# Ledger of designs, part 28: peptides against a protein of PDB entry 5YCA

Target 1, 132 residues: chain A of PDB entry 5YCA
Amino acid sequence: RSLPAERNPLYKDDTLDHTPLIPKCRAQVIEFPDGPATFVRLKCTNPESKVPHFLMRMAKDSSISATSMFRSAFPKATQEEEDLEMRWIRDNLNPIEDKRVAGLWVPPADALALAKDYSMTPFINALLEASS

## One batch from the design tools (peptide)

Design b1_p22_2_s4 (made by RFdiffusion4, then SolubleMPNN; from b1_p22_2, 11 letters changed)
Fold by OpenDDE base, seed 3:
Structure b1_p22_2_s4 (fold): chain B 132 residues (1-132), chain A 22 residues (1-22)
Amino acid sequence: as target 1 above (132 residues)
Amino acid sequence: SEDAEFEEEMRRLAEEAARRAL
């Protein structure tokens, strides 16, 4: 598959220690029509554009939003490029589509595989280790 | 606050999910 050419400079070094990011994660309860759900979130700001994105994990099953990962990693991606990557995820991983929140949600192991592809490993490790 | 920012993002994603269900 082909990923977008330009990547968020926040993710220039995939080898950094993730532990300093753990205390930056926060658990938050979100109210939905069918009841509350807890998410663990990590705010990631592009150091050049100053545009933030939240990485997010469902507390209940530890699923992580692959869509949010992609949007954070590739700030100039077209909708077509996103659609192609989401199709790849559907075909090659084990995503879940939640009725309450849009995006493709993947198990921790798959999230780490994507993190390697997107150069986001420290951020996903921190998100997975943070308490809920 | 970051809590409010996240709530707004989740609201947006929830609206997207609702539209797809129609």
Scores: peptide ipSAE 0.733, ipTM 0.941, DockQ to the pose 0.894
Fold by OpenDDE base, seed 2:
Structure b1_p22_2_s4 (fold): chain B 132 residues (1-132), chain A 22 residues (1-22)
Amino acid sequence: as target 1 above (132 residues)
Amino acid sequence: SEDAEFEEEMRRLAEEAARRAL
Protein backbone atom coordinates (compact mmCIF):
# COMPACT_ATOMS: atom_id res chain seq x y z
CA ARG B 1 0.00 0.00 0.00
CA SER B 2 0.94 3.63 -0.40
CA LEU B 3 0.64 6.02 2.54
CA PRO B 4 0.57 9.80 2.07
CA ALA B 5 3.93 11.52 1.80
CA GLU B 6 3.40 14.19 4.46
CA ARG B 7 2.80 13.25 8.08
CA ASN B 8 1.64 15.33 11.03
CA PRO B 9 4.81 16.58 12.76
CA LEU B 10 3.22 15.63 16.07
CA TYR B 11 4.17 12.06 15.17
CA LYS B 12 7.76 12.65 14.09
CA ASP B 13 9.14 10.39 16.84
CA ASP B 14 7.49 7.01 17.38
CA THR B 15 9.82 6.14 20.28
CA LEU B 16 8.61 8.75 22.78
CA ASP B 17 7.42 7.73 26.23
CA HIS B 18 3.64 7.35 26.17
CA THR B 19 3.02 7.73 29.90
CA PRO B 20 2.74 11.56 29.91
CA LEU B 21 -0.14 11.23 27.45
CA ILE B 22 -2.25 8.96 29.67
CA PRO B 23 -3.53 11.77 31.93
CA LYS B 24 -4.54 13.70 28.81
CA CYS B 25 -7.02 10.99 27.85
CA ARG B 26 -10.62 11.39 29.00
CA ALA B 27 -13.65 9.12 29.18
CA GLN B 28 -16.83 10.67 27.83
CA VAL B 29 -20.40 9.46 27.40
CA ILE B 30 -22.00 10.20 24.05
CA GLU B 31 -25.74 9.92 23.48
CA PHE B 32 -26.95 8.05 20.40
CA PRO B 33 -30.46 7.22 19.19
CA ASP B 34 -30.08 3.65 20.47
CA GLY B 35 -28.61 4.76 23.82
CA PRO B 36 -25.46 6.09 25.42
CA ALA B 37 -21.94 4.83 24.76
CA THR B 38 -18.67 5.64 26.49
CA PHE B 39 -15.53 6.60 24.59
CA VAL B 40 -12.00 7.34 25.67
CA ARG B 41 -10.59 10.28 23.71
CA LEU B 42 -7.24 11.98 23.22
CA LYS B 43 -7.01 15.41 21.62
CA CYS B 44 -4.02 15.60 19.27
CA THR B 45 -3.05 19.00 17.90
CA ASN B 46 -0.73 19.46 14.93
CA PRO B 47 2.01 21.69 16.35
CA GLU B 48 2.45 23.55 13.06
CA SER B 49 -1.08 24.01 11.74
CA LYS B 50 -2.73 23.97 15.19
CA VAL B 51 -5.49 21.78 13.77
CA PRO B 52 -6.76 19.25 16.33
CA HIS B 53 -8.02 15.71 15.87
CA PHE B 54 -9.45 13.34 18.44
CA LEU B 55 -8.17 9.82 18.71
CA MET B 56 -10.91 7.65 20.15
CA ARG B 57 -11.52 4.25 21.71
CA MET B 58 -14.83 2.54 22.44
CA ALA B 59 -14.98 1.67 26.11
CA LYS B 60 -17.07 -1.44 25.51
CA ASP B 61 -14.60 -3.41 23.38
CA SER B 62 -11.52 -1.14 23.22
CA SER B 63 -11.89 -0.71 19.45
CA ILE B 64 -10.03 2.32 18.11
CA SER B 65 -11.00 4.46 15.13
CA ALA B 66 -8.44 3.76 12.43
CA THR B 67 -10.02 6.47 10.29
CA SER B 68 -9.39 9.09 12.95
CA MET B 69 -5.82 7.85 13.29
CA PHE B 70 -5.29 8.24 9.56
CA ARG B 71 -6.83 11.70 9.41
CA SER B 72 -4.68 12.87 12.31
CA ALA B 73 -1.50 11.33 10.92
CA PHE B 74 -1.93 12.56 7.35
CA PRO B 75 -3.43 16.06 7.34
CA LYS B 76 -2.88 16.62 3.61
CA ALA B 77 -4.09 13.22 2.44
CA THR B 78 -6.44 13.14 -0.52
CA GLN B 79 -9.77 11.37 -0.35
CA GLU B 80 -8.35 8.80 -2.74
CA GLU B 81 -5.45 8.10 -0.40
CA GLU B 82 -7.81 7.70 2.54
CA ASP B 83 -10.06 5.39 0.54
CA LEU B 84 -7.08 3.29 -0.47
CA GLU B 85 -5.91 2.89 3.12
CA MET B 86 -9.41 2.10 4.39
CA ARG B 87 -9.71 -0.59 1.73
CA TRP B 88 -6.37 -2.02 2.83
CA ILE B 89 -7.60 -2.10 6.43
CA ARG B 90 -10.77 -3.92 5.39
CA ASP B 91 -8.76 -6.46 3.44
CA ASN B 92 -5.91 -7.05 5.89
CA LEU B 93 -7.20 -6.33 9.41
CA ASN B 94 -10.42 -6.96 11.32
CA PRO B 95 -12.29 -3.68 11.28
CA ILE B 96 -15.73 -3.00 12.67
CA GLU B 97 -18.05 -0.71 10.77
CA ASP B 98 -20.28 0.67 13.50
CA LYS B 99 -23.72 1.93 12.51
CA ARG B 100 -23.60 4.74 15.07
CA VAL B 101 -20.22 6.30 14.30
CA ALA B 102 -18.50 6.50 10.91
CA GLY B 103 -15.03 5.10 10.27
CA LEU B 104 -13.28 1.77 10.56
CA TRP B 105 -12.83 0.63 14.14
CA VAL B 106 -10.08 -1.89 14.86
CA PRO B 107 -9.17 -3.98 17.92
CA PRO B 108 -6.17 -2.99 20.05
CA ALA B 109 -3.63 -5.27 18.34
CA ASP B 110 -4.57 -3.93 14.92
CA ALA B 111 -4.56 -0.36 16.23
CA LEU B 112 -0.99 -0.83 17.41
CA ALA B 113 0.00 -2.26 14.04
CA LEU B 114 -1.43 0.81 12.33
CA ALA B 115 0.19 3.03 14.94
CA LYS B 116 3.57 1.67 13.94
CA ASP B 117 2.83 2.37 10.28
CA TYR B 118 1.63 5.90 11.09
CA SER B 119 4.34 6.62 13.70
CA MET B 120 1.68 7.06 16.42
CA THR B 121 2.70 4.31 18.85
CA PRO B 122 2.98 6.49 21.99
CA PHE B 123 -0.44 8.01 21.39
CA ILE B 124 -2.19 4.70 20.81
CA ASN B 125 -0.45 3.11 23.80
CA ALA B 126 -1.70 5.95 25.97
CA LEU B 127 -5.20 5.72 24.55
CA LEU B 128 -5.32 1.98 25.24
CA GLU B 129 -3.91 2.27 28.75
CA ALA B 130 -6.22 5.08 29.90
CA SER B 131 -9.19 4.12 32.06
CA SER B 132 -12.76 4.28 30.86
CA SER A 1 -14.29 22.80 26.26
CA GLU A 2 -12.77 19.60 24.98
CA ASP A 3 -15.95 17.78 25.97
CA ALA A 4 -17.99 20.04 23.71
CA GLU A 5 -15.45 19.68 20.90
CA PHE A 6 -15.61 15.91 21.13
CA GLU A 7 -19.41 15.91 21.20
CA GLU A 8 -19.38 17.96 18.01
CA GLU A 9 -16.94 15.55 16.35
CA MET A 10 -19.05 12.56 17.35
CA ARG A 11 -22.18 14.29 16.07
CA ARG A 12 -20.49 14.79 12.72
CA LEU A 13 -19.39 11.17 12.56
CA ALA A 14 -22.86 10.00 13.57
CA GLU A 15 -24.40 12.03 10.77
CA GLU A 16 -21.88 10.60 8.34
CA ALA A 17 -22.76 7.08 9.46
CA ALA A 18 -26.46 7.81 9.02
CA ARG A 19 -25.92 9.04 5.47
CA ARG A 20 -24.01 5.91 4.52
CA ALA A 21 -26.79 3.74 5.84
CA LEU A 22 -29.26 5.28 3.37
Scores: peptide ipSAE 0.734, ipTM 0.942, DockQ to the pose 0.934
Fold by OpenDDE base, seed 4:
Structure b1_p22_2_s4 (fold): chain B 132 residues (1-132), chain A 22 residues (1-22)
Amino acid sequence: as target 1 above (132 residues)
Amino acid sequence: SEDAEFEEEMRRLAEEAARRAL
């Protein structure tokens, strides 16, 4: 597959220690028509553009939004590029399409595989280790 | 606040999901 050429400079170094990011994660309850659900979130700000994106994990099953990962990692990606990556995820991983929240949600192991591809490993490790 | 920002993002994603379900 072909990932977008330009990546968020926040993810320049995939080998950084993730532990300092854990305290930056927050659990938050969101109300939906069918009831409340808890998410763990991590605000990630592009150091050049100053545009933030939230990485997010469902507390119940630890599923992580691959779509949010992609959008954070590739700020200049086209919709076509996103669609191609989401198709790849559907074909190669185990995504869930939640009825309440848009995007492809993947289990922790798949999230870490994507994190490696997107150079986001410290951030996803922190998100997975944070309390809910 | 970050809580409000996240709530707004989740609202937008929820609306997108709702459109998909139509």
Scores: peptide ipSAE 0.734, ipTM 0.942, DockQ to the pose 0.924
Fold by OpenDDE base, seed 5:
Structure b1_p22_2_s4 (fold): chain B 132 residues (1-132), chain A 22 residues (1-22)
Amino acid sequence: as target 1 above (132 residues)
Amino acid sequence: SEDAEFEEEMRRLAEEAARRAL
């Protein structure tokens, strides 16, 4: 598959130690019509544009939003490029489309596979290791 | 606060999910 050409400079080095990022993660309860749910979040700010995106994990099953990963990794991606990647994820991974929160949510193993593709491995490792 | 920022993001995503259900 073809990923967008320009990547968030925050992710220039996929080999960095993830442990310093763990304390930056936070658990937060969000209220939905069918009840509360806990998420673990990590605010990731593009060091050049200063535009932030939240990476997010569902505390209950450790699913991670692939859509949020993509948007953080590829800040100049077109909607068409995003749609193509989301279709690829549907066809090749095991995404969940949650009724409460939009986006494609993937289990930890798939999240780490995407993280490798997007050069986000330290950030996803930290997000997965953080307490809820 | 970051809590408020995240709540706003989740609100937007929840609204998008609700539109799919209609």
Scores: peptide ipSAE 0.734, ipTM 0.942, DockQ to the pose 0.902

## One batch from the design tools (peptide)

Design b1_p23_1 (made by RFdiffusion4)
Fold by OpenDDE base, seed 4:
Structure b1_p23_1 (fold): chain B 132 residues (1-132), chain A 23 residues (1-23)
Amino acid sequence: as target 1 above (132 residues)
Amino acid sequence: AEEAELAEEEALAAANEELYSDS
């Protein structure tokens, strides 16, 4: 597959210690028709544009929004590039179907695989280790 | 269906912004 050419400079170093990011995560309870669900989120700000994106985890099963990862990593991506990557994820990984939430969600192992490709490993590790 | 999914993501993103703004 072909990833977008420009990546968020926040993710320039995939080898950074993730532990300082853990306390930056926040839990949120969201009400759905079938009841409340808890999410964990991490605010990721592009150091050049100052535009924030939020990485998201479902607290219960630690599923992570691949859509949020892609949009944070590739802020100049076209819709066609996003659609191509989401199709690749569906074909090659193990996405979770949850009709209550938008985007494509993946289990922790798949999120870490994507994090390696997007150079987001410290951020995904922090998001996975954060309390809910 | 796709528009509803996008609207839910935007609502979730907006809810995320509100939670960080209140702190």
Scores: peptide ipSAE 0.112, ipTM 0.667, DockQ to the pose 0.181; fails the geometry check
Fold by OpenDDE base, seed 3:
Structure b1_p23_1 (fold): chain B 132 residues (1-132), chain A 23 residues (1-23)
Amino acid sequence: as target 1 above (132 residues)
Amino acid sequence: AEEAELAEEEALAAANEELYSDS
């Protein structure tokens, strides 16, 4: 597949230690019609543009928003490029269906596969290891 | 469905931005 040409400079080095990012994660309880659910989030700021994006994990099953990953990794991507990548994820990975939340969510193993492709491994490791 | 999904993500991003405010 083809990914967008320009990547967020925050992810220039995929080999960094993830442990300093763990305490930067935050838990959040969100109310849904069927009851509350806890999420874990990590703020990722583009060092050039200063625009933040939030990586998201469901606390219950550790599913991660692939949509949040893509938008953080590729800040200049078109909607068409995003749609193409989300289709690729549906066809090649194991996304979950949760009608309560926006975006495409994937299990931890798939999130780590995407993280390698997007050069986000330290950030996804930290998000997965953080407490809720 | 896509529009509602985008709006929820934007709202979540906005809520997250407020939570991570450097103020």
Scores: peptide ipSAE 0.116, ipTM 0.661, DockQ to the pose 0.133; fails the geometry check
Fold by OpenDDE base, seed 5:
Structure b1_p23_1 (fold): chain B 132 residues (1-132), chain A 23 residues (1-23)
Amino acid sequence: as target 1 above (132 residues)
Amino acid sequence: AEEAELAEEEALAAANEELYSDS
């Protein structure tokens, strides 16, 4: 696969300690037609553009939005590049089907694999370790 | 179904903005 050429400068160093990011996570209850669900979210602000993206985890099963990861990592990506990556994830990883939520969601192990590819490991570790 | 997913994404985005609003 081919990832977009320009990456968010927030993710310049994949080796940073994730511990300081844990307190930055927030839990939220969202109402769905079939009942409430709790999410954990982490605000990731591009230091150059100042545009925020929110990384999201389902609290119950720790599924993470791969779509949110991609959009945060590659702020100049085209829709075609996103579609190609999402197809690659479907073909090569183990995405979870949940019709209640938008985007492509993956289990923790797959999220960490993507985090390595996107240089987001500290952020995904923090999101996974945060309390709900 | 697609409209509901978009509405939930927008609600999540709005809720995310509210949660990180330091006000």
Scores: peptide ipSAE 0.109, ipTM 0.681, DockQ to the pose 0.170
Fold by OpenDDE base, seed 2:
Structure b1_p23_1 (fold): chain B 132 residues (1-132), chain A 23 residues (1-23)
Amino acid sequence: as target 1 above (132 residues)
Amino acid sequence: AEEAELAEEEALAAANEELYSDS
C-alpha cells in the first residue's frame, strides 16, 4: 500500500524508549447512552506545527483508534489517503466494530503493526501500558 | 451514519481537548 509521503516529525525515531511516555497518558470516562466507558489518551504534538493529536485506547479491550494514529502520523494526508488506508486496514487487519465511537479501531496486535508502519511504536506501547 | 460518526469523533476530540486544557 501507499502511505502519505510526509510523516509527523514527532515519529522520526521508532526506537525510542516508550516508558517516559506512560505517565503522559490520561484516562477519561466518557458517558454513552448505554453507560460509561473509560478511554486512555496520549497527547501527541507535532514539534514543527505545534498541532496536537490524541491517540486513543479503549481501556476495557485495549482497542486502539487507527484513525487517531493515521491522523497523528500523517498531518498533511488527504481524506482520500485516509480512506484508502482505512480500507486497507479493514481488508488486511482485524478492526473491531464499536458503534459508540467514531473511527476505525483495532486490537493491540494490529495497533502495533500499524505503529511499525507509521513509526509510532514507542507511543503505542506507552498507550497500551498506561493505567486506566 | 458516517456524519454521526464524524460528529462523535469531533465531540470526542473536543472533550479530549478540554481535558488537556491546563485551565
Scores: peptide ipSAE 0.110, ipTM 0.667, DockQ to the pose 0.175; fails the geometry check

Design b1_p23_1_s1 (made by RFdiffusion4, then SolubleMPNN; from b1_p23_1, 15 letters changed)
Fold by OpenDDE base, seed 5:
Structure b1_p23_1_s1 (fold): chain B 132 residues (1-132), chain A 23 residues (1-23)
Amino acid sequence: as target 1 above (132 residues)
Amino acid sequence: MEEEEKARKEEIERAQKKLLSEE
């Protein structure tokens, strides 16, 4: 696989302390046909473009949206590049099946693997550690 | 310009919320 060439400058340093990001996370309850579910979101703003993206976690099983990670890390990526990466994730990692939610979601271990590839480790650690 | 940027950010937020539901 090949990742997009240009990455969000917010993720220039993968070794940052994640703890200051924890209180920036917010819980959100969403109603589904089968009942309510809680999600945790972390607002990530590109310091150059000022465009925000939200990283997303399911509170219950800690699944994280790989789609949200990719779009935040590579805001100038084409749809084709996204599709290629999502196919790679499907073939090489362990995405969950949940028809209630859009995008591709992965368990915590896979999210951390992607975070390493995308240079997002502090942000994913904070998202996983935040309370719901 | 300020209002336009604010509206853009709000629209992005709304669009990203769709990742939480197929609806």
Scores: peptide ipSAE 0.040, ipTM 0.590, DockQ to the pose 0.043
Fold by OpenDDE base, seed 1:
Structure b1_p23_1_s1 (fold): chain B 132 residues (1-132), chain A 23 residues (1-23)
Amino acid sequence: as target 1 above (132 residues)
Amino acid sequence: MEEEEKARKEEIERAQKKLLSEE
């Protein structure tokens, strides 16, 4: 598949130690009709544009928002490019179905596969290891 | 300009929070 040409410079080095990012994660409880759910978020700021994006994890099952990853990694992507990638994820990975949340969510193993593709491995590792 | 940048960041944060809920 083809990914957008321009990537967030925050993700230049996929080999960095993720441990310093762990304490930067924050847990948030959100109320839903079926009860509260905890999410873990990691603020990722593009060092050039200074635009922040939040990577998002469901605390309970560690599902990661692929949508949040894509939008953070490719800040200049078109809606069509996003749609194509989300379709690829649906066809090739194992996204979960959760009607409570927007976007496409994937299990940890799939998130790490995407992280490799997007050069976000340290950030996803930190997000997965953070306490909730 | 700093206040505008702060407001912009907060708006983006709020928008991204909606990704956590379709309600």
Scores: peptide ipSAE 0.041, ipTM 0.596, DockQ to the pose 0.056
Fold by OpenDDE base, seed 3:
Structure b1_p23_1_s1 (fold): chain B 132 residues (1-132), chain A 23 residues (1-23)
Amino acid sequence: as target 1 above (132 residues)
Amino acid sequence: MEEEEKARKEEIERAQKKLLSEE
């Protein structure tokens, strides 16, 4: 597959210690027709553009929004590039089906695989380890 | 300028929250 050429400079170093990021995560309860669900969010701000993106995890099963990861990692990506990557994820990973939420969500193992590809490992580790 | 930037960031946040609900 072909990932976008330009990546968010926030993710320039995939080897950073993730521990300091854990307390930066925040739990959020969202009301759905079938009841409330808790999510964990991590605000990730592009140091150049100052545009924030929120990485998101479902507290219950630890599923991670691949869509949010991609948009944060590749802020200048086209919709076509995003669609191509999401198709790749569907074809090669194990996305979950949740009709309540938008975007493509993946299990923790797949999220970490994507994090390696996007150079986001510390951020995804922190998101996964944060309390809900 | 700063208020517009803040408003834009808030709009982005609201848009991203839609990833948590299709409604």
Scores: peptide ipSAE 0.041, ipTM 0.594, DockQ to the pose 0.059
Fold by OpenDDE base, seed 2:
Structure b1_p23_1_s1 (fold): chain B 132 residues (1-132), chain A 23 residues (1-23)
Amino acid sequence: as target 1 above (132 residues)
Amino acid sequence: MEEEEKARKEEIERAQKKLLSEE
């Protein structure tokens, strides 16, 4: 597959310690027709453009939004590039089916695989370890 | 320029929230 050429400069170093990011995560309760569900989010701001993006985790099963990861990592990507990556994820990883939420969501192991590809490992580790 | 940038940031934030629910 071909990922977008320009990556968010926030993710310039994939080897940094993730532990300082853990307390930066925040829990959010969202109401659905079948009841409330808790999500954990981490605000990631592009240091050049100052545009924020939230990485998202379902608290209960630790599923991560691959869509949010992609959009944060590649802020100048076209819709076509996003569609191609989401198809790749469907074909090569193990996305979950949840009709309550938009975007493509993946289990923790797959999220970490994507994090390596997008140079987001510290951020995804922190998101996974944060309390809810 | 500043107002346009602010509006863009708010739009992105709203879009991200929509990702959490299809309702």
Scores: peptide ipSAE 0.040, ipTM 0.593, DockQ to the pose 0.044

Design b1_p23_1_s2 (made by RFdiffusion4, then SolubleMPNN; from b1_p23_1, 14 letters changed)
Fold by OpenDDE base, seed 4:
Structure b1_p23_1_s2 (fold): chain B 132 residues (1-132), chain A 23 residues (1-23)
Amino acid sequence: as target 1 above (132 residues)
Amino acid sequence: SAAAEAARQAEIAAAQEKLLSEE
């Protein structure tokens, strides 16, 4: 696969300690037709453009939004590039099917694999370790 | 129908935006 050329400078160093990011995460309950569900979110701001994106985790099973990861990592990606990556994820990883939420969601191990590819490991580790 | 599905997707998106906007 081919990832977009330009990456969010927030993710310039994949080796940083994730611990300081844990308390920056926030949990919130969202009501759905079949009942409430808790999500954990982490605000990620591009240090150059100052545009924020939010990484999201389902609290219960720790599924992570791959779509949000991609959009945060590659702010200038085309729709075609996003579609290509989402197809790659479907073909090579283990995305979940949850009709209550938008985007493509993946289990923790897959999220960490993507995080390595996108240079987002500290942020995904923090998101996974945060309380809900 | 296509219209009903579009409405459902909009509702899902709105719920997630609510979560994000309250950060």
Scores: peptide ipSAE 0.035, ipTM 0.616, DockQ to the pose 0.464
Fold by OpenDDE base, seed 1:
Structure b1_p23_1_s2 (fold): chain B 132 residues (1-132), chain A 23 residues (1-23)
Amino acid sequence: as target 1 above (132 residues)
Amino acid sequence: SAAAEAARQAEIAAAQEKLLSEE
């Protein structure tokens, strides 16, 4: 598959220690028609553009929003590039079905696979290890 | 500051709408 050419400079080093990011995560309870659900979020700010994106995890089953990962990693991606990647994820990984949430959500192992591709491993590890 | 916190909450809300809504 083809990923966008320009990546968020926040993710220039995939080998950094993730532990300092853990306390930066925040839990958030969101109300849905069928009841509340807790999410864990991590604010990721592009150091160049100063535009933030929130990486999102469902606290209960640790599903991660692949859409949020992609949009954070590739700030100049076109909609077509995003659609192509989301299709790849559907075809090659194990996205979950949750009608309550938008975007494409994947289990932890898949999230870490994507994190490697997007150079986001420290951030996804922190998000997964944070308390809810 | 209070203003900074308000802005943060707005960003979170916007993220929720974008990523956590079927709209």
Scores: peptide ipSAE 0.035, ipTM 0.626, DockQ to the pose 0.047
Fold by OpenDDE base, seed 5:
Structure b1_p23_1_s2 (fold): chain B 132 residues (1-132), chain A 23 residues (1-23)
Amino acid sequence: as target 1 above (132 residues)
Amino acid sequence: SAAAEAARQAEIAAAQEKLLSEE
């Protein structure tokens, strides 16, 4: 597959220590028609554009939004590029289907694989290690 | 506080709405 050429400068260094990001995460209970669910979120702001994206984890099973990861990592991506990547994820990883939430969500191991591809490893590690 | 909680929930909800609206 081919990923977009331009990446969010926030993710310029995939080798940074993730531990300082852990306390930046926040747990949140969200009400859904079938009951409440807890999420963990991490606000990631593009240092150039100042546009924030929230990386999100379902607290119960640690599923992470791949869609949010992609959109944060590739702010200038076309819709075609996103669609192509989401299809690749469906074909090659193990996404879950949850009608309550938007986007494509993946389990922790898949999230870390994507994080490596998107140069987001410190941020996803922090999100996964944060308490709920 | 309840107000702070509502604000945080709104941020998360807005993020979800953005994902939904752009797909």
Scores: peptide ipSAE 0.046, ipTM 0.643, DockQ to the pose 0.060
Fold by OpenDDE base, seed 3:
Structure b1_p23_1_s2 (fold): chain B 132 residues (1-132), chain A 23 residues (1-23)
Amino acid sequence: as target 1 above (132 residues)
Amino acid sequence: SAAAEAARQAEIAAAQEKLLSEE
């Protein structure tokens, strides 16, 4: 597959210690037709553009939004590039089916695989380790 | 109803956007 050429400079170093990011995560309860669900989010700000994106995790099963990861990692990506990557994820990883949420969500192991590809491992480790 | 389902999806998307836009 072909990922977008330009990546968010926030993710220039994939080897940084993730532990300082853990307390930056926040939990939020969202109401759905079948009841409330808790999400954990991590604010990630592009140091160049100052535009923030939130990485998101479902607290219950630790599913991570691959869509949020992609949009944070590739600020200049086209819709076509996003669609191509989401199709790749469907074909090669194990996304979950949840009609309550938008975007494509993946289990922790898949999220970490994507994190390596997007150079954002510390941020996903922190998101997964944070309490809800 | 297709219209009702579209409205539901819009509300869910709006809730996620609220989550994503806060702070």
Scores: peptide ipSAE 0.035, ipTM 0.614, DockQ to the pose 0.553

Design b1_p23_1_s3 (made by RFdiffusion4, then SolubleMPNN; from b1_p23_1, 16 letters changed)
Fold by OpenDDE base, seed 4:
Structure b1_p23_1_s3 (fold): chain B 132 residues (1-132), chain A 23 residues (1-23)
Amino acid sequence: as target 1 above (132 residues)
Amino acid sequence: MEEEERRRQEEIEEAQRKLLSEE
């Protein structure tokens, strides 16, 4: 696979301490036709463009939106580049299917693998450790 | 509290709308 060339400068250092990000996460209960579900989100703002993206976790099984990760990491990616990456994830990782939510979601181990590729490890660690 | 709750809900909904709009 080929990831986009330009990455969000927010993720310039993958080795930063994640603990300061934990209290920045927020939990929210959302009602669905089959009942309520809790999500945890982390606001990630590009320091140059000031455009925010929200990383999202399903509280119950800790599934994380790979789509949100990609869009945050690669703000200038084309739709074709996103489609290519999502297909790669589907073929090489273990995404889950949940028709209640949009995008491609992956379990924690896969999210951390993607985080390494996207240089987002501190942010995904914080999202996974946040309370719900 | 209620305003904060509303804002949090809108943020998540906006995130989901952005994801859905390109599917």
Scores: peptide ipSAE 0.052, ipTM 0.638, DockQ to the pose 0.056
Fold by OpenDDE base, seed 2:
Structure b1_p23_1_s3 (fold): chain B 132 residues (1-132), chain A 23 residues (1-23)
Amino acid sequence: as target 1 above (132 residues)
Amino acid sequence: MEEEERRRQEEIEEAQRKLLSEE
C-alpha cells in the first residue's frame, strides 16, 4: 500500500520512551443510547501547525480508532488516500464494528501494527497502558 | 460537572463529530 508522503513531525521518532506520555492520557465517560461507555484519549498536537488530534481508546476492550491515528499522522492526506488506507485495514487487519462510534476501530495488536507504520508506537503504547 | 470534565467531554465529542463529518 501507499501511505501519504508527508507525516506529522510529532512522530519523527518512533523509538522514544512512551512512559512519560501515560499520565498525559485522560479518561472520559460518554453517554450513549444503550448506556455509558468509558474512553481514554491522548491529545496529540502537530508542532508546526498547532492543530490537535485526539487518539482514542475504548476502555473496556482497548479498541483504538485507526481513523484518528491516520488523520493525526498524515495532516495533508487527501480523502482518497484515507479511503485507500481504511480499505487496506479492513482487508488486512481485524477492525471491529460499533455503530455507536465514528471511524474505523481496531484491536490493540492491530493498533500497534498501524502505529509502527505511522511511526506512532510510543503514543499508542501510552494510550493502551493508561488507566481508565 | 467540573469545568475540566466539561472540557474533556467537549474534546471527545468534537473528535467524534470530525470523524462523522469526514466519513
Scores: peptide ipSAE 0.046, ipTM 0.647, DockQ to the pose 0.057
Fold by OpenDDE base, seed 3:
Structure b1_p23_1_s3 (fold): chain B 132 residues (1-132), chain A 23 residues (1-23)
Amino acid sequence: as target 1 above (132 residues)
Amino acid sequence: MEEEERRRQEEIEEAQRKLLSEE
């Protein structure tokens, strides 16, 4: 598959220590029609544009939003590029279905695979290790 | 404390709305 050419400079080094990012994560309880659910979020700010994106994890099963990962990693991606990547994820990984949340969500192992592709490994490791 | 929590909630909700608009 082909990924967008330009990547968020925040993710220029995939080998950095993730430990300092863990305290930056925040747990958040969100109310849904069927009851409350806890999420863990990590605010990721593009150092050039100063535009923030939130990486998100469901606390219960540690599922992570692949859509949020993609949008953070590739700020100049077209809708077509996103659609192609989401289709690839559906065809090659194990996304989950949750009608309460928007976007495509994947289990931890798949999130780490995507993190490698997007050069986001420290951020996803921190998100997965953060308490809820 | 209450204001900070409100802000956090709004940020998460805004993120979800953005995802919905592009879905």
Scores: peptide ipSAE 0.043, ipTM 0.635, DockQ to the pose 0.056
Fold by OpenDDE base, seed 5:
Structure b1_p23_1_s3 (fold): chain B 132 residues (1-132), chain A 23 residues (1-23)
Amino acid sequence: as target 1 above (132 residues)
Amino acid sequence: MEEEERRRQEEIEEAQRKLLSEE
């Protein structure tokens, strides 16, 4: 597959210690028709554009939004590029289907695989380790 | 504190709008 050429400078170093990012995560409870659900989020601000993106995790099963990862990693990607990547994820990984949420969500192992591709490993590790 | 809380709420709402469904 082909990923967008320009990546968010926030993710220049995939080997950084993730520990300092853990306290920056926040939990939130959202009410759905079938009951409340807890999510964990991590604010990731592009140091050049100053535009924030929120990486999201479902607290219960640790599913992570691949859509938010892609949009944060590739801020200048076209909708076509995003669609192609999401299709690749559907064909090659194990995304889940949840009618309550938008975007494409993946299990922790798949999220870490994508994190490696997007150079976001410290951020995804922190998101996975944060309390809910 | 009020300004920070306002910003926090706006960020939460933005995240919900982009990634979550109210259905």
Scores: peptide ipSAE 0.052, ipTM 0.615, DockQ to the pose 0.048

